# Peptides against a protein of PDB entry 8OXM: the designs that were tried, part 213

Target 1, 371 residues: chain A of PDB entry 8OXM
Amino acid sequence: FKAEFRLAGGVNLPKIIDCVGSDGKERRQLVKGRDDLRQDAVMQQVFQMCNTLLQRNTETRKRKLTICTYKVVPLSQRSGVLEWCTGTVPIGEFLVNNEDGAHKRYRPNDFSAFQCQKKMMEVQKKSFEEKYEVFMDVCQNFQPVFRYFCMEKFLDPAIWFEKRLAYTRSVATSSIVGYILGLGDRHVQNILINEQSAELVHIDLGVAFEQGKILPTPETVPFRLTRDIVDGMGITGVEGVFRRCCEKTMEVMRNSQETLLTIVEVLLYDPLFDWTMNPLKALYLQQRPEDETELHPTLNADDQECKRNLSDIDQSFNKVAERVLMRLQEKLKGVEEGTVLSVGGQVNLLIQQAIDPKNLSRLFPGWKAWV

## One batch from the design tools (peptide; made by RFdiffusion4, then SolubleMPNN)

Design b2_p21_5_s2 (from b2_p21_5, 11 letters changed)
Fold by OpenDDE base, seed 5:
Structure b2_p21_5_s2 (fold): chain B 371 residues (1-371), chain A 21 residues (1-21)
Amino acid sequence: as target 1 above (371 residues)
Amino acid sequence: SERLKKKVEDMKLELEEELKE
């Protein structure tokens, strides 16, 4: 290990360290502290399985539909080494975080990221109607700029077009796989973009199996498909390439129902895989300072493990695991709100739910639904 | 140079319009 470390930015201040391997090669590693990296490690294995299914299908293989994966080496329950996605940046860092964020550079007369956050925080405890009105005002005065990512990184027009297609395919694949697995906490710091491939890397996979719906402010969208995410796709937006890639990914997932159910069942009953939402985790996720600059003192949650009686924990756990498996089976059958949908009908419903400003306005302000 | 960036941006916009037809 080199003695020098760099901060990668974000709430947990992950440390980028350069490691020299036994092969004499330098490898960048991300050291996350305080997070249980076991969840990330397990979810990477599930993503590798999904990639195997996508590579077997001719239509998804021809489109190079994959979810980006990274190696996780857990060192403890609260520390581990991530194989750093070398040449990635958080989408939030590019868009809003620094003095040189793309919104400030390309839209200097729009609201600042801070003004948008402040307006949404002021209405956080208000009605859904008041949240919707303020969200629409924020959106009108904070216009998308994520198209400029590919424009800045790829100067050759043919390369630019290829990379924009790679981005759109990566969003589609990760959105559908993420929906099937019930991934939450998809804020702008938990999604990285590769500066060379334009593919997305999803990190911090601790909210899975729809556990985001039981947060104090429940998640109301199936995946992140916000205005900047759509702007990165270019002039067709959610139509054409994105929709077709979602449909082809969903078709592979639905045709792999037995394999997906069997693997998720094994993971849900693995005593080493704590996927359940606990009150301390819920508080930690929704007490995050919305401003990246305020080091909120991480509450030393003293491990007052409220030792609830082991028997009541086990019965409650089994009932939650059964409900997760039932909901996964419904998704893989195309059952939405008690109705069986075609692949195209299901994908259309999910897109409409993800882009609905009424759903987006109800999210926790720290999710930054206006970005 | 800024002039090369602008020319690349204009060519990218034209390619986006041609892909809409």
Scores: peptide ipSAE 0.017, ipTM 0.536, DockQ to the pose 0.014
Fold by OpenDDE base, seed 1:
Structure b2_p21_5_s2 (fold): chain B 371 residues (1-371), chain A 21 residues (1-21)
Amino acid sequence: as target 1 above (371 residues)
Amino acid sequence: SERLKKKVEDMKLELEEELKE
């Protein structure tokens, strides 16, 4: 191990450690502390299964629809090694880095990322109407710039066009697979973009199976489809390539219902896979910058054996697992709000929900729905 | 799942070997 570490960015400030192997090869490793990387490892396996289904279908294979995966090795419940996605950058670092972020470079007269955060934090406890008005003011004074990622990285027009298509396909595939698995909204630091392929890599998969809906500030979108995410698709936005790739991905998922249900059932009942939301995890995910100072770990683990009867915990867990499976079955049947939708109808509903500024304005301000 | 546990253990072994090397 080299004594030097770099911060990779992200919510948990993962440390990049350069390791020199006995072979003399330098290997970059991402060390996440405090996260249960077992959840990430399990989700990568589910993504590999989804990729296998997408490769079997001719329409999704021709479109090269895949969700990018990375190697995750859990060392402990609180530590693990991620294969560093070499040649990736967090989209949040590219967009809203304090010194050289694309918003500051291309829109120097817009609000700073800090001003946007402050305005949305001030209304966090206010009405939905006040949140919407302030969110619209923030959006008017913080215009999207993510189109410039492909323009900066790919100077040849033909390459630029191909990479923008690869980006759009990657967003579509990850959005639909993420919706089926209930990953919800994704923090901008937990979405990496590959600087060579323009494909997205989703990291930190600690919210799954719609557990984001039970957070203190519930998720209101099926996946992250913010203004910058859409701006990266170019002039057509969510129309054309994105919509068609979502529909073809959803078609494969719905036609694979039995396989997906069987896989998720085995995972939900795996005693080694803690997918449930706990209060500490919920607090950590929606921690305020002001609250970072006062959480001294004066959680004395008083081992008060709350002998809550193992039977009542197991019954409550089983009821939550059954509810997750029922909701997954509904999604895979195209049941939305008690109505059976076609693939096109379901995908349209999800896109409209994800881009609705009323839904975006209600998200936790820490997740920066204006980016 | 035993298959998931085994695959995580195999990957852990591979990386513990790559870290010892």
Scores: peptide ipSAE 0.000, ipTM 0.285, DockQ to the pose 0.024; fails the geometry check
Fold by OpenDDE base, seed 2:
Structure b2_p21_5_s2 (fold): chain B 371 residues (1-371), chain A 21 residues (1-21)
Amino acid sequence: as target 1 above (371 residues)
Amino acid sequence: SERLKKKVEDMKLELEEELKE
């Protein structure tokens, strides 16, 4: 370990530690000091299983459809070492960094990221109609720029095209796998992009099994497919490569129903895997940027186990777990809103839900649905 | 719990072996 550490940006102030491996290579390690890295570790194992299923299928293997994984070493319930995704940047840092973000560089006359956030915060407690109108005004004055990521990083046209294709495939695979697993909290700081591969790395996997729907502001989209995410795909947007990769990923997931149900059942009943949403976690995830300074983690873990009868907690937990399994089974059968859909029909519905400005306008402002 | 974990590990191993062929 080097004696010097750097702080990565963000609420949890993760420590970046440079480690010299036994091979003499320097590796950056991220030390998260407050997050339950068990959830990330478990979800990385699930992603590895999904990758195995995707490699088995000829159509997904030929397309190199994978969800990017990283090594997680959980040290405790509140501490662990993440292998820092070297050569990755949060998409939010590239897009909406205060000084040199791509929006400010390429669209200097558009609203600032701060102005957009302020406008959406002002309507947070308003009607869905008022949220929609303000979201449309924000979107009109904050045009997507994520196409410039690949253009800045990949100067050779053939490499640029290949990397844009890799990006589009990565978005498709992670979107469908994320939907099946019910991944939430897909804000612009929880999605990294690899500067060499153009593949996405999803971090902070603490909202799974649709627990984002029980947040004080429910999640209304199946995955992040915002205007900048789509702009990174280039001229074809969600059509062609993205749609086909989603369909092929969904086909593999649906054909792997028994395997996926068995895996998720084991995880749901693992007493070491806290996937349930709790009020403190909900408060943390939907905290205002202004309130970030005042939540001292003086929430003593010693808050009384109100001995609710062990039986009533277990029964409530079991009912939630059963509901999660039932919903997963529905997704894997293509059951959406009581209707059985084909793979193409299901993928189309999910894309439409994810790009719908009515759904996007209803999200928590911290999710930055206009980015 | 443990029996199910072992079954998932065994299934993972089988899937990893099938990918080497």
Scores: peptide ipSAE 0.007, ipTM 0.359, DockQ to the pose 0.016
Fold by OpenDDE base, seed 4:
Structure b2_p21_5_s2 (fold): chain B 371 residues (1-371), chain A 21 residues (1-21)
Amino acid sequence: as target 1 above (371 residues)
Amino acid sequence: SERLKKKVEDMKLELEEELKE
């Protein structure tokens, strides 16, 4: 181990450690010191299975539709080593880093990321109408810039175009696989982009199976498809390549129903895989400022309202698992809001839900739905 | 050179318009 470590961006301040392997190769490793990396390890195995399904289908294989995976070696309940995705950056670091973020560089007269967060936090306990109005004001004064990622990294026009397509395909695959697995909205620090491939790597997979819907501020989107995520696709946005790749991914997932149900059933009943949302984890996900290193549970005792939504946690583990399996089966049948949809209809509904400013305005402000 | 960066961005925009047809 080298004595030098870098902090990766993100809530948990994971340490990047350069390790020399027994083969004499230097490998960067991310050491997470606080999270149960078993969740990440299990979800990487699920992603590998989804990738196997996508590689078996000719249409998804031709499009190179894959969810990026990384190696996780859990060492304990609170420590593990993951093979760091060398040459990746958190999209949040690229977009909203305090010094050199793309928003500050390309839109210096827009609101700062801090001003946007402050405005949305001020309305966090307000009506949905007030949240929507403030979110629209924030969005008007914080215009998307993620198109510049590929423009900065890929100077050759042909390479730039190919990499923007790789990005769009990666967003589509991860969005649909993430929806099927119920990953929900992904925090901007938990989405890495590869600076060479333009593919996304999802890290910190602690919220799965729609457990984001039982958070104090419930998730209202099926996946992260914010304005910057869309801006990175270029001028077609969610239309064309993204939509087609979502449809082809969803088709493979729906045609693999029995396999996916069997896999998820095994995982839900695995005693080593704690996928359930607990109150401490919920507090950790929605009360921390991004910069807080320490788990001080400021149990402000007076938020009596948080106790009412926690009464659904007293459902036996089996009832929660059965509900997750039932909802997964509905998704894989194309059942949305009690209606059976075609693959195109289901994908269209999911895209519309994910880009709806009304849904985005209701998300937890700490997850920066305006980015 | 800033001039080369601008020329590359102009070429990217042109290629993006041509690929819509």
Scores: peptide ipSAE 0.020, ipTM 0.559, DockQ to the pose 0.014

Design b2_p21_5_s3 (from b2_p21_5, 14 letters changed)
Fold by OpenDDE base, seed 2:
Structure b2_p21_5_s3 (fold): chain B 371 residues (1-371), chain A 21 residues (1-21)
Amino acid sequence: as target 1 above (371 residues)
Amino acid sequence: SRRLETQALNMELRLQEELEK
């Protein structure tokens, strides 16, 4: 380890430590000091299993469909070392950085990211109709620019095209697998893009098994497919490569039902894997950016050993776990809203749900659904 | 820009056709 560390930006002020490997290579490590990295570690293992399933199928293998993974070394419930995703940037940093974000550079006459956030925060407690109207006004005055990521990074037209394709495939694979696993909290800081491969790296995997739906502001989309995410795919948008990669990924997931159910069952009953949503976690995830400074770490998790009978906690946990397994089985059968759908029908429904401005307008403003 | 987008679209269509074979 080098004696010097850098702070990565963000609420948790993760420490970047440069490590010299036994191979003499310097590697950056991210030390998170407040997050339960066990959740990320478990989800990385699930992603590796999904990647194994995708590599066994000829159609998904030909398309190189994979979820990008990173090494997680959990040290405790509140600390661990992440392999820093070297050469990645949060999509939010590229798009909506305060000084030189792509929206400001390419669309200087549009609303600022701050103006968009403010407008959506003002209507946060309003009706769904008022949220929708303000969201549509924000979207009209904040036009997508994520197409410029590949144009800036990849000057050769053939490379640019290959990288845009890799991006589209990565979005498709992560969206479908993320939906099957019920991944939430897919805000623009929890999705990194690799500056060399154009593939996405999903981080902060603490909202899983649709626990985002029980947040104070419930999640209303199956995955992030916002206007900038779509703009990064280029002129075809969600049609063609994206849709087809979603269908082929969903086909592999549905054909792997028994394996996926068995894996998720083991994870749900792992006493070391805290996937359940708790009130403190819910408050943290839906905190206002302005309020982030005042949550003193002094909420000792120790004192709320309210002796609720161990039996009642276990019964409530088991009922939630059973419901998660039942919903996973439904997804893997193509059961949506009580109807059995084909792979194409299910993927189409998920795409429509993810791009619906009504669903997007209902999300927590911190999710930045207009980006 | 537009010429690159059109060329990319044509390459996407060709790559889609090759992946369907």
Scores: peptide ipSAE 0.021, ipTM 0.582, DockQ to the pose 0.013
Fold by OpenDDE base, seed 1:
Structure b2_p21_5_s3 (fold): chain B 371 residues (1-371), chain A 21 residues (1-21)
Amino acid sequence: as target 1 above (371 residues)
Amino acid sequence: SRRLETQALNMELRLQEELEK
């Protein structure tokens, strides 16, 4: 390992360390120092299996529908090496970087990313109606700019069009597979875009199996399909290519029900795979600026071994795992709100839920649903 | 990650509040 580290851009300040392999090759490694990368590693394996299913189907293969995967080497419960996704940038860094973000460059008279966040934080504890009104005001004064990513990176019109299609296909595939796996809303720093392919890479997969719904501020969208995500698709938005790619992905997932259920069942009951939401992780994910001051580490968690009988914990865990499996089976059958939907009907419902400003206004403000 | 995201967002917000003063 070289003694020099670079900070990767983005909120976790992951340390990029250059390591020289035994082969004498320098490899950039992203060191995450506080995240359980085992969950990321397991989810990458699930994505590889989904990619295998997508490659077997002629319609999804012809459309090149894949989820971009990265190598994860978990070193400990709190440390691991990510293969640095060379030539990727967080979409949040491109959009809302404080110095030179695309919103500031293309919309200098709009609200700053800070002003938007402040307004939404002020209403965080208020009614859904008041959240919606403030969210609409924020959206009116913070117009989407993500179309400019492909325009800046791809100057040739034919290449630009092809890359915009690749982006749209990548969003569609990741949205549907992410919905099936219950990844929910994704923070803007946890979505990387490849500067050469325009494909997305999803990182930090620490919320899966709809565990985002049990957060203090529950998620209200099936996946991230915010205004900037849609703006990157161009003038047709969610219509045409995106919708068709979602439908073809969902068709493959539904037709692979038995395989997906078997895989997820093995993962849910793996004692090494902690997918459950714990209170510390929940507080971690949705910390308010106000709550940082009171978390004095009272390290006086007396190890009162509340010997909650191991049996009662196991029974509670098993009941949660069974509910996750049942909900996964419903999704794969097209059961939404007790109704069996066609692939087109299910995909339409999910798109409408994801773009609904009422649902977006209810999200945790720290996840920047206006971006 | 999302807390480090929230913490560094809170740090970015604090840094931005300090830069706007």
Scores: peptide ipSAE 0.000, ipTM 0.258, DockQ to the pose 0.218; fails the geometry check
Fold by OpenDDE base, seed 3:
Structure b2_p21_5_s3 (fold): chain B 371 residues (1-371), chain A 21 residues (1-21)
Amino acid sequence: as target 1 above (371 residues)
Amino acid sequence: SRRLETQALNMELRLQEELEK
């Protein structure tokens, strides 16, 4: 370990540590101090299994459909070392950095990222109709720019084209696998882009198995397919390589139903894998600026109410786990809203849900659905 | 440029057709 550490920006003050491996390679490591990195470690194993399934299928292998994985070394229940992928940047840092972000550089007359966030925060407690109107106004005055990522990084037209394809394939694979696993909290800081490969790296995998739907502001989209995410695909948007890669990924997932169910069942009943949403985690993910004041740690919440009978907690947990498995089985059968869909029909429904401005306008403002 | 985007679209479609064979 080098004696020097850098603070990464963010609420958890993650420490970036430069480490020389036993192989003599310098690796940047992110040390998270508050998050249970065991969740990320478990989800990385699931992604590796999904990658194995995708490599076995000829069509997904030819398309190089993979989820980017990283090494997680849990050090404790509250700390661990993430292998921070050298040469990755959060998509939010590229897009909406206050000084040099792509929106400010390419669209200087649009609303600032701060103005957009402020407008959406002002309507956070308002009706869905008012949220939708303000979201549409924000979207009109904040036009997508993520196409410029590949244009800035890849000056050669042939390389640029291949990297845009790699990006589109990465979005498709991670979107479908993320949907199957019910991955939430896909805000612009939890999605990194590799500056060399143009592939996405999903981090902070603590909201899984549709637990984002039980947040105080429920998640209303199956994955992040916002206007900038789509703009990065270029002129085809969602109707080209993206849709086809989603269909081929979904086909492999549906054909691997028994394997995926068995794996997820083991994980849901693993006592070391805390996948359930708790009130403190929900408050942390959706902190309102008004709610910071009243969390006096009343340390004196009597030990008595935590004696909810271990048996009743276990029975409630088992019922939630069974419901998660049932919903996973439905997804893998193509059952959406009580209707059995083809792979193409299911993928189409998911794309429409993900791009619907009514669904996007209902998200927590911190998710930045306009980006 | 729009020309580069159109060429890219045509290459995507061709690549997709080749990957479907």
Scores: peptide ipSAE 0.022, ipTM 0.624, DockQ to the pose 0.013
Fold by OpenDDE base, seed 4:
Structure b2_p21_5_s3 (fold): chain B 371 residues (1-371), chain A 21 residues (1-21)
Amino acid sequence: as target 1 above (371 residues)
Amino acid sequence: SRRLETQALNMELRLQEELEK
């Protein structure tokens, strides 16, 4: 191990360390010191299984539909070594870095990322209508710029085009598999983009099986498909390549129902895999930057409204697991809101839900749904 | 910008036609 470390962005300040392997190769490693890397390790195994299903189907194989995976070595409940995704950057760092983010570079007269966050935090406890109005004002004054990622990294027009396609396919595959596994909205720091392949790498997989819906601010989108995510696809946006790659991924997932149910059932009942949302984890995931100072354990007992959603947590672990399996089975049958949809109908509904400003405006402001 | 977007769209359409063969 080298004595020098770099901090990766994000709340947990993961340490990037350079390691020399027994083969004499230098490898960057991410050391997480606070998170249970077992969740990430398990979810990487699930992604590898999904990739195996996608490689068996001719249409998804031809389209090179895959979820990027990374090697996780859990060392303890609170520590582990990630094989660092070498040559990746968090999309949030590229987009909204305070000094040299793409929004500041390309849109210097737009609201700052801080101004956007402040405006959305001010309305966090307000009505859905007020949240929507402020979100629309934020979006009008914070225009998407993620198209410039591929334009900056890939100067050759043919390469640029291939990489934008690779990005679009990666978003589609990760969105649909992420929906099936209930990963929900992904924080912008937990989505890495590979600077060479333009493929996405999802890290910090602590929210799975729709546990984001039981957060104090529940998730309202099936996956992250924010304006910058869409802008990275280019002029066609969600139409064409993205939609078709979603449909072909969903076809493979639905046709693999028994396999996926069996895998998820084994994982849900694995005593080593803590997928359930706990109150401390919920507070941590939706902690305000202002509340970082007040991690005094004054659980003021008086917020009675949080108790009502917590009463659903007193359902026996088995009832929660059964509900997750039932919802997974519904997704794999194309059952949405009590209606059986075709693959195209289901994918269309999911895309519309994910891009709806009303749904985006209701998300936790800390996750920056305007980015 | 627009020329690259148009070239990209035309290449998308061609790649789509090749993937549908």
Scores: peptide ipSAE 0.022, ipTM 0.585, DockQ to the pose 0.013; fails the geometry check

